# Ledger of designs, part 296: peptides against a protein of PDB entry 3V4L

Target 1, 386 residues: chain A of PDB entry 3V4L
Amino acid sequence: GQPLAKDKVALLIGNMSYWEHPKLKAPLVDVYELTNLLRQLDFKVVSLLDLTEYEMCNAVDEFLLLLDKGVYGLLYYAGHGYENFGNSFMVPVDAPNPYRSENCLCVQNILKLMQEKETGLNVFLLDMCRKRNDYDDTIPILDALKVTANIVFGYATCQGAEAFEIQHSGLANGIFMKFLKDRLLEDKKITVLLDEVAEDMGKCHLTKGRQALEIRSSLSEKRALTDPVQGAPCSAEALVRNLQWAKAHELPESMCLKFQCGVHIQLGFAAEFSNVMIIYTSIVHKPPEIIMCDAYVTDFPLDLDIDPKHANKGTPEETGSYLVSKDLPKHCLYTRLSSLQKLKEHLIFTVCLSYQYSGLEDTVEEKQEVNVGKPLIAKLDMHRGL

## One batch from the design tools (peptide; made by RFdiffusion4, then SolubleMPNN)

Design b2_p27_8_s2 (from b2_p27_8, 12 letters changed)
Fold by OpenDDE base, seed 5:
Structure b2_p27_8_s2 (fold): chain B 386 residues (1-386), chain A 27 residues (1-27)
Amino acid sequence: as target 1 above (386 residues)
Amino acid sequence: EVEKRAKELEELRKKGKGEPKLVSTAP
């Protein structure tokens, strides 16, 4: 028969906004596109941008809690990275310069923990450089991995080589995601699919002799990302996985705020990623005696590190949101919350209405406090050690 | 809807004018 997955879970991490290292661009688009493709494949996807070491550890630990016997686990990482002695290290955004293994997440340690869960398939897609870090002489003494025939590594580049972004005047992809996205939905054994992606990279004049996909696999079965999930979630563990995933993806409901002057504001919310939300405001009713009227959001929790200069923009793109702008209502003010994993408390903020009456020179202000609870990934309390 | 969004992203990339340049993601 066709292989069945007990469930399908994916963690996607895109690190771009490094403190001590060069900024990247491709991880934004690559995580977004891969999220959309994996959702079409019935994966439960958590998508996270710009994680610290501690936040990456907690994201991996929460991902490992969703894994169980016969579950398909997929980890995607796009960012800075290195490879020492066959161990792959993902570099967090807060990593010092130079970084060492003690500041980074070892993929082989994550694999060990995934093997303890008796997963049906383990896929690692590593969209990072594989150069040696000469500042790290530590040989990780990894415990012996269990002998399992369910592991697949897709390395975006070959051993000791660099990975590349495609820079042009628009949205950039990483080289790996550029080719992977065209095949990811194909009903093929995952190693066969990745071999075809490797051939497409090898035929492209831009990538030929610059970047080559490496596939490392122990996969003895015909497992595909298209393999159906086994039935309705009938087990208590499957229900818990569904609830935990749903909890991490719940948006606040849209609100209609009514001010004393008779102005009505629509407040709306959109997810860009599991830790990135757009807030938008629009004036839906204005009395005729009010000649000018502006609505803005302010007084965000300090844990979110929101610069007021980047809030209340006339376009989503001016907030740095290029991916969801077409799905948003027009003629709003937009604010991008990019660090929801840092939120320790409820998201409480102020909606301020500034307006002018016909025949009065002075502007009037009215304020309403809004509590939307813990949106998206903030419900998982990732700022707490597990 | 998700498939529509993927097509829209691909259209946004196709509007990028100029020769594509490869840039290393190494620090």
Scores: peptide ipSAE 0.206, ipTM 0.557, DockQ to the pose 0.380; fails the geometry check
Fold by OpenDDE base, seed 2:
Structure b2_p27_8_s2 (fold): chain B 386 residues (1-386), chain A 27 residues (1-27)
Amino acid sequence: as target 1 above (386 residues)
Amino acid sequence: EVEKRAKELEELRKKGKGEPKLVSTAP
């Protein structure tokens, strides 16, 4: 019969905005496109950008809580990385220069923990460099992996080689995602699908002799990313997993704010990623005696590190939101919250209405405090370990 | 709808002027 997944869960991490290392561009687009493709494959996707070491550890721990017997687990990482002694290290955005294994997440340690969950399939897609780090002579003493015939690694590059992104004017993929996305929806054994991606990459004149995909697999069964999820969640564990994922993807409800002057504002929310939300404000009603009015958001929690100079933009693109801008209402003011994983408390902020009456030169301000609870990933309380 | 978004992202890429440069993701 066709293999069935008990469930399908994916963690996607894209690190770009490094503190002490060169900034990347591709992970933004790669995580976004892969999220949309995996959702079409009935994956529960957690998508996270720009994580610190601590935040990456917590994201992996929360991902491991979603794994269980017969669940398909997929980890995708795009960012800086290295490989020492056959161990792959993902580099957090706060990693020092030079970084060491103590500052990084070892993928083989994550694999060990996934094997303890008795998963149906373990897929690692690693869009990072595999060059040796000469500043790290640490040989990780990894515990012996269980012999599970259900592991697939797709490395964007060969051992000891670099991965590349396409720097062009505008949005571009990394080389791996450029080819992976075109085949990801195909009903094929995952190793066959990745082999076809390797062939496509090998035919490309840009990548030929520069980057080649490496596949490492123990997968003895015909398993595909297209394998259907086994029907209604009959287990308590499946119900818990569904609730946990739903909680991590719950947006605040849109609100209509009414001001004393008679202006009505629509406050709306959109998810770009599990840790990235756009707030937008629009004037939905204005009395005729008010000639101009704008609705600004301010007074955000300090944990979010929001620069007011980057808030309340006339376009989503001015906030750095290029991917969801077409799905957003037009003629709003937009604010991008890119670090929702840092939120310890409820998202409380102020909506400030600035307006002018006909025949008065002075601007008037009215303010309302808004509490939207814990949006998206902030509901998982990734900080509970401190 | 997702095919539409994929096509739209591809159209955004096609509007880029210049030769694509490969840049290493090595630190």
Scores: peptide ipSAE 0.204, ipTM 0.574, DockQ to the pose 0.402
Fold by OpenDDE base, seed 3:
Structure b2_p27_8_s2 (fold): chain B 386 residues (1-386), chain A 27 residues (1-27)
Amino acid sequence: as target 1 above (386 residues)
Amino acid sequence: EVEKRAKELEELRKKGKGEPKLVSTAP
């Protein structure tokens, strides 16, 4: 019969804003595009940017909680990385210089844990360099993997080679995602799909002789990313998985704030990623006696590391949000919260209305505190040690 | 909504002026 997935779950990690290493650009766009494509394939997608070692470990643990017998698991990583002795290491944003295996996540360890879940398919898409790290002489003694015949690795580059991004007018893509996106929705065995992506990459004059896709597979069955999800979630485990994913993707409801001066503000929320949210404010009603008014957001939790200089921008792009700007209402002030995984408490902040009356030179301020609970990934309490 | 966002991103790329530059993601 046609293969069925019990469910489909994806974890996408894009590391760009390294502390001690060169900053990347491609992971932003690549994680966003892949998220949109995998959602069209009925994947439950968790998309995370700029994770520390601890946050990456917690993201993997939460991903493993979504896995079960016959579930399709997909891990995508875009960032710095290395390969020592056939083991792939993903580099967190807080990794020291030089980094070592003790500062990094081993992909083969994650694969072992996925095999313990009796998954229907394990897909790893690794958009990172595969050069040896000469500062790490650690030979990882990994336990022998089970023979599950359901593993697919897509490496963006060859062993010992670099991965590349294409920088074009402020947007960048990884070379791998550039070709993967054009085929990802095709109803083909995942190894056949990746082989076609490898051919397309090999035909490109920019990529030829610089980067080539490597496919490693033990996949004995005809499984595709297009394979339908089996039935309604009838099992208790499927219901728990659906509820856990839904909680991690709930936005705060849009609010209408009323100030004493008679100004009404619309406060809205948009998800860019599972850990990245945009707050926007707009004036929806203004008394005629008020000549100027603006609604600023301030007093954010310290755990979010929000620089006030990057808050309350006249465009989403000035906040660093280039991807969702067309879905946002126009003529707002925009603030981007990029580290929602760090939020331990409820998101409480102040809306400050600054306004001027006709015939008065002095600016007046009114403030309202807003509690929006735990938005998006902050509901998973990733900082609570399990 | 998801298809709209994907199409909008592709339109943003098409508006970009200049030659594509390859940059290594090596540390």
Scores: peptide ipSAE 0.210, ipTM 0.580, DockQ to the pose 0.371
Fold by OpenDDE base, seed 4:
Structure b2_p27_8_s2 (fold): chain B 386 residues (1-386), chain A 27 residues (1-27)
Amino acid sequence: as target 1 above (386 residues)
Amino acid sequence: EVEKRAKELEELRKKGKGEPKLVSTAP
């Protein structure tokens, strides 16, 4: 019969804003596009940008909690990385220069933990460089992997080679995602799909002789990303998984704020990623005696590290949000919260209405505090140290 | 809707002027 997935879960990590290393651009677009494609494939997708070592560990732990017997697990990583002795290391944004294995996440350790969950399929898509790190002489003594015959690695580049991004004026993919996205929805065995992506990359004049996809697999069954999810969750574990994922992706409800001056503000929320939310404010009612008014958001929790200079922009693009800007209402003020993983408490902030009456020179301010609870990934409490 | 978003991202890419340059993601 056609293989069935008990469920399908994906963790996508895109690291760009490195502290001690060159900044990347492609991971933003690549994680976003892959998220949208995997959602069409009925994956439960957690998409995270710019994680520290600790945040990456917690994201992997939460991902592993969503895995169970016969679940399809997909890990995608785009960022800096290296490969020593056949072990792949994902580099967190806070990694020192030089970084070592102790500062990084070993993909083969994650695979071991996924095998303990008796997963139906383990897919790793690694969009990182595979150069040796000469500053890391550590040979990780990894425990022997189980022979599960359900493992697929797609490496964006060959062993010892570099991965590339397309720098164009605007948003561009990494090379791997550029070709992967065109085939990802095809009903094919995942190894056949990746082989076709490798052929497409090899035919492209830009990538020919510069970057080639490596496929490493031990996949005995005809499993595809298109494989249907098994029907109604019959197990307590499947219900818990569905509830946990739903909690991590619940947006705050849109709010209508009423000020004493008679101005009404719509406060809205949009998810760009599981840890990135856009707040937008719009004036929905204004008394005729008020000639000008603006609604600013202020007083964010310090854990979010929100620069007020990047808040309350007239366009989503001025906040650094280029991907969801078309799904947002127009004529708002926009604020991008890019580090929701860092939120330990409820998201409490102030909406400040600044306005002017006809025939008065002075601006008046009114303020309302708003509590929206824990938005998106902040519900998983990724900052609670065990 | 997702096809619309994909087309829209592709239009944003097409607004880019110049030849596409490959840049290494190596540190």
Scores: peptide ipSAE 0.203, ipTM 0.590, DockQ to the pose 0.394

Design b2_p27_8_s3 (from b2_p27_8, 14 letters changed)
Fold by OpenDDE base, seed 1:
Structure b2_p27_8_s3 (fold): chain B 386 residues (1-386), chain A 27 residues (1-27)
Amino acid sequence: as target 1 above (386 residues)
Amino acid sequence: EEEKRAEELEKKRKYGEGEPELVSTAT
């Protein structure tokens, strides 16, 4: 029969906004599109952008807590990276220049920990450069991996080679995701699927002789990303995993705020990623004596590092949200919270209504404090241990 | 037809126009 997954869990990390390194663009689109595809494949997906070393470690630890015997684990990474001595290193956004192995996450260490969970399948999709880092002479003494025969690596590029992103006037994929997304939903053994992706990449005139997919696998069984999840959560651990994932994806409910002047504001929330939320405000009722009014959000927790200049935009795109704008209501003010993993406390902020009465020159302000608890990934307390 | 045109317009809005350039993600 077709293999069954006990569950399917994916961690997707896209690092773009490096402090000391060139900024990337593709990881935004790649993580978003892959998230949507893996959700169609019944994966529990945690999608995270722009993680520090500490935040990446905690994201991996939380991902490992979702893994158990017979669970399919998928790790996707898009960002800067390197490969020394056959060890792959994911570079966090806070990595120094130059970075070393001590500043980076070793994928083979994550694999070791996944093997300890007795997973049904371990898939690594590494959309990063595989050049040697000549500033890191550390030979990691890795413990011997167990022979689990359930491992698949899809490397976006060959050993010692660069990965590429497509740049033009808009958003584009990395090269790997460009081809992977077209096949990811196919009911094929994951190694066969990746081999077809490699063929597609090899036929493309843009990538031919520049980037080639490398597949490394010990997968002895015919396992696919399409393999059905075992129907009912049959264990306490499966229930806990479902609850933990649900907790990390809980949005605040939309609120209707009523001001003393009689203006009503709709406050809404949308998830772009597990750590990225858009707040939007709209005027849903205005008394006729009020000629103009706007509803601004302000006074965010300092941990979120929200620049007021980038808040309260007339379009989602002006906030840097190009992906979910179609699913958002129009004619709002939009604010993008891109670092929910940094939130130590409840998300408390102020809604400020600025308005003008007919025949008065002066603007009036009313304020309401809003507490929405811990949204999305902030419920996992990824800062625990600082 | 209109849906396909809307999807193409959204694709153009999202991904822009022009010849794609390959940029290395190397540091």
Scores: peptide ipSAE 0.348, ipTM 0.674, DockQ to the pose 0.407
Fold by OpenDDE base, seed 4:
Structure b2_p27_8_s3 (fold): chain B 386 residues (1-386), chain A 27 residues (1-27)
Amino acid sequence: as target 1 above (386 residues)
Amino acid sequence: EEEKRAEELEKKRKYGEGEPELVSTAT
């Protein structure tokens, strides 16, 4: 029969905005495109951008809580990284220069923990450099991995080699994602699919002799990303997993705010990633005596590090939101919350209506406080311990 | 055929008409 997954769960991490290292561009697009493809494959996808060491550890812990016997687990990482002695290290955005293994997440440690969950399939897609870090002399004493025969590694590059971004005037992709996205939906054994991606990279004049996909696998069964999820969640654990994932992806409901002047504002929310939300405001009703009015959002929690200079933009693109802009309502003011993982409290903010009456030169302001609870990933309390 | 043209136009819009420059992600 066709193999069945008990469930399918993916954690996608894209690190770009490094503090002490060169900034990247491709992880933004690559995480977004992969998220959309994996959702079409019935994966429960958690997509996170720009995580610190602590936030990455918590994201992995929450991902491991979603894993159980026969669940398919996929970890994608795009960012800086290194490989020492066959151990792959993902570099957090707050990593010092130079970084060491103590500042980074070891993929083989994550694999060990996934094997303890008796997963049906473990897929690692690592879009990072695989150069040796000469500043890290630590040989991790990794416990011997169990023989589970359900492991696939797709490395975007060869051992000791660099990964590349495609830089253009617009959105950049990583080389790996450029080819992976064209095949990811194919009903093929995951190792066969990745081998075809490797062939496509090898045929492309841009990538030929510059970047090659490496596949490491111990996969005894025909497992595909297209494998159907086993029917209704019959176990208490499957219900808990579904509820936990649903909580982490619940957007605030759109609100209609009514001001004393008779202006009505629509407040809306859109997810770009599990930790990135766009707030948008639009004027839905204006009395004829009001000639101009704008609805600004302000007074955000300090934990979100929101610069007011980047809030309340006339386009999503001016906020740094290039991917979801087509799916957003037009003619709004837009604010991008890029660090929802940092939210310790409820998302409380002020909507400020600035308006002018016909024949009065003075601008009038009205304010309403809005509490939207914990949006998206903020429901997982990834800061429990800071 | 029209879908392929739309995808090619969207590829041109996203990635421009120039030869893509490969930039290393090395630290």
Scores: peptide ipSAE 0.327, ipTM 0.655, DockQ to the pose 0.335
Fold by OpenDDE base, seed 2:
Structure b2_p27_8_s3 (fold): chain B 386 residues (1-386), chain A 27 residues (1-27)
Amino acid sequence: as target 1 above (386 residues)
Amino acid sequence: EEEKRAEELEKKRKYGEGEPELVSTAT
């Protein structure tokens, strides 16, 4: 029979907005597209952009809490990285220049922890460079890995080689995701699927002789990403896993705010990623005596680092939201909260209505405070250790 | 010549107007 997964969980990390290193572009699109594909495969997906070292550690810890016996675990990483002595290091956005292993996350350490969970399948998709870091002479003494025969690595590039992104006039994928996305939904053993992706990369004139997929596998069973989840969550652990994932993906409910002047505002929320939310405001009712009115959001928690000059934009794209704009209501003001992992408290902010009456030159303001609790990933309290 | 033109047309169809530039993600 077809093998069953007890559950399927994925952590996707895309680092692009580095402090001390060149900025990337592909991780934004790659994490978004992979999230949508893995959701079609019944994965519970946590998708995170631009994590610090501490935030990456906490994201991995929360991912490991979702793993259990017979669960399929998938880790995807897109960003800067290196490989020293056969150990893969993911570089956080706050990594110094130069960085060392002490500033980075070792993938083989994560694999060790995944093996302790008795997972049904461990998939690592590493969309990063595999060059040696000559500033890091540390030889990590890793404990011996268990022989679990359920591990698959898809490296976007060969050992000692670079990974590439496509720079074009618009948003484009990295090279690995460009080919992976066309095959990911196929009902094939994961190693066979990755071999077909490697062949597609090898046939492309752009990538031929520049980037090649490396597959490293111990997978002894026919396991596929299409393998169905075993029926209704019967175990307490499966219920806890479902609740933790649901908690991390709960959006605030849309609100209708009523102001004293008789203006009504619709306040709405959309998820771009598990740590990125769009707030949008629209005027749904305006008295005829009010000639102009605008509804601004302001007074965000300081932990979110919201720049007012990037808030309250007439388009999602002006906030830096290019992927979900088609799914958003039109004719709103838009604000992008890109760092929800940093939120220590409830998301409390002010909706400010500025308006003008017919025949009065002066603008009037009314304000309402809004508390939406902890949205999305902020419910996991990733910062509890600081 | 025709094969090179077919490859250029397929490049334009797959990648849009302009040659896609591959940029390394190396630091």
Scores: peptide ipSAE 0.338, ipTM 0.663, DockQ to the pose 0.291
Fold by OpenDDE base, seed 5:
Structure b2_p27_8_s3 (fold): chain B 386 residues (1-386), chain A 27 residues (1-27)
Amino acid sequence: as target 1 above (386 residues)
Amino acid sequence: EEEKRAEELEKKRKYGEGEPELVSTAT
């Protein structure tokens, strides 16, 4: 018969906005496109951009809590990285220059912890460079891995080689995601699917002789990403897993704000990623005596590090949101909250209405405070250790 | 046909026009 997954869980991390290293572009598009594909495959997906070392550790710990016997686990990483002594290191956005193993997450340590959960499949998709870091001579003392036949590594590049982004005038994929996305929905053994992706990369004139996919596998069973999830959640653990995933994806409800002047504002929310939300405001009713009015969002929690110069934009693209702009209402003011993992408290902010009456020269302001609770990933309290 | 044309137009809008350039992600 076709193998069954007990459940399917994916953690996708895209690091781009490095403090001490070159900024990347592809992880934005790659994490977004892969999230949408894995959702079509019935994966519970957590998608996170621009994580610090501490935030990456907590994201991995929360991911490991969702893993159990017979669950399919997928970890995708796009960002800077290195490989020393056969150990792969993911580089956080706050990593110093130069970075060492103590500043980075070792993928083989994550694999050890996944094997302790007796998972049905472990897939690692590593879209990073695999060059040696000569500033780190530390040999990690890895504990002995369990002998399991359920591990698959897809390395975007060969050992000791670089990974590449495809730069266009607009948005672009990494090389690996460009080919992976065309095959990912196919009902094939995951190692066969990745081998076809490797062939497609090898046939492309851009990638031929520059980047090649490496597949490392112990997978002795015919497991596919298309394998159906075992039916209705009959176990308490499956219900808990569904509730934890639902918490990380719960958006605030849209609100209609009414001001004393008689202006009505629609306040709405959209998820770009599990840690990235767009707030949008629109004027839905204006009294005829009011000639002009604008609705701004302000007074955000300091933990979010929101620059007011990037808030209240006339387009989603001016906020840095290029992916979800088609799904947003038009003629709003838009604000992008890109670091929801940093939120320790409820998201409280002010809606400020600035308006002018016919025949008055001065602008009038009215303000309303809005509390939307903890949106998306902020419900998981990724700061519980500080 | 119209869906495929809409997807191609959206792909052009998102990714732009031109030959892709490969840029290394090395530090």
Scores: peptide ipSAE 0.328, ipTM 0.656, DockQ to the pose 0.364

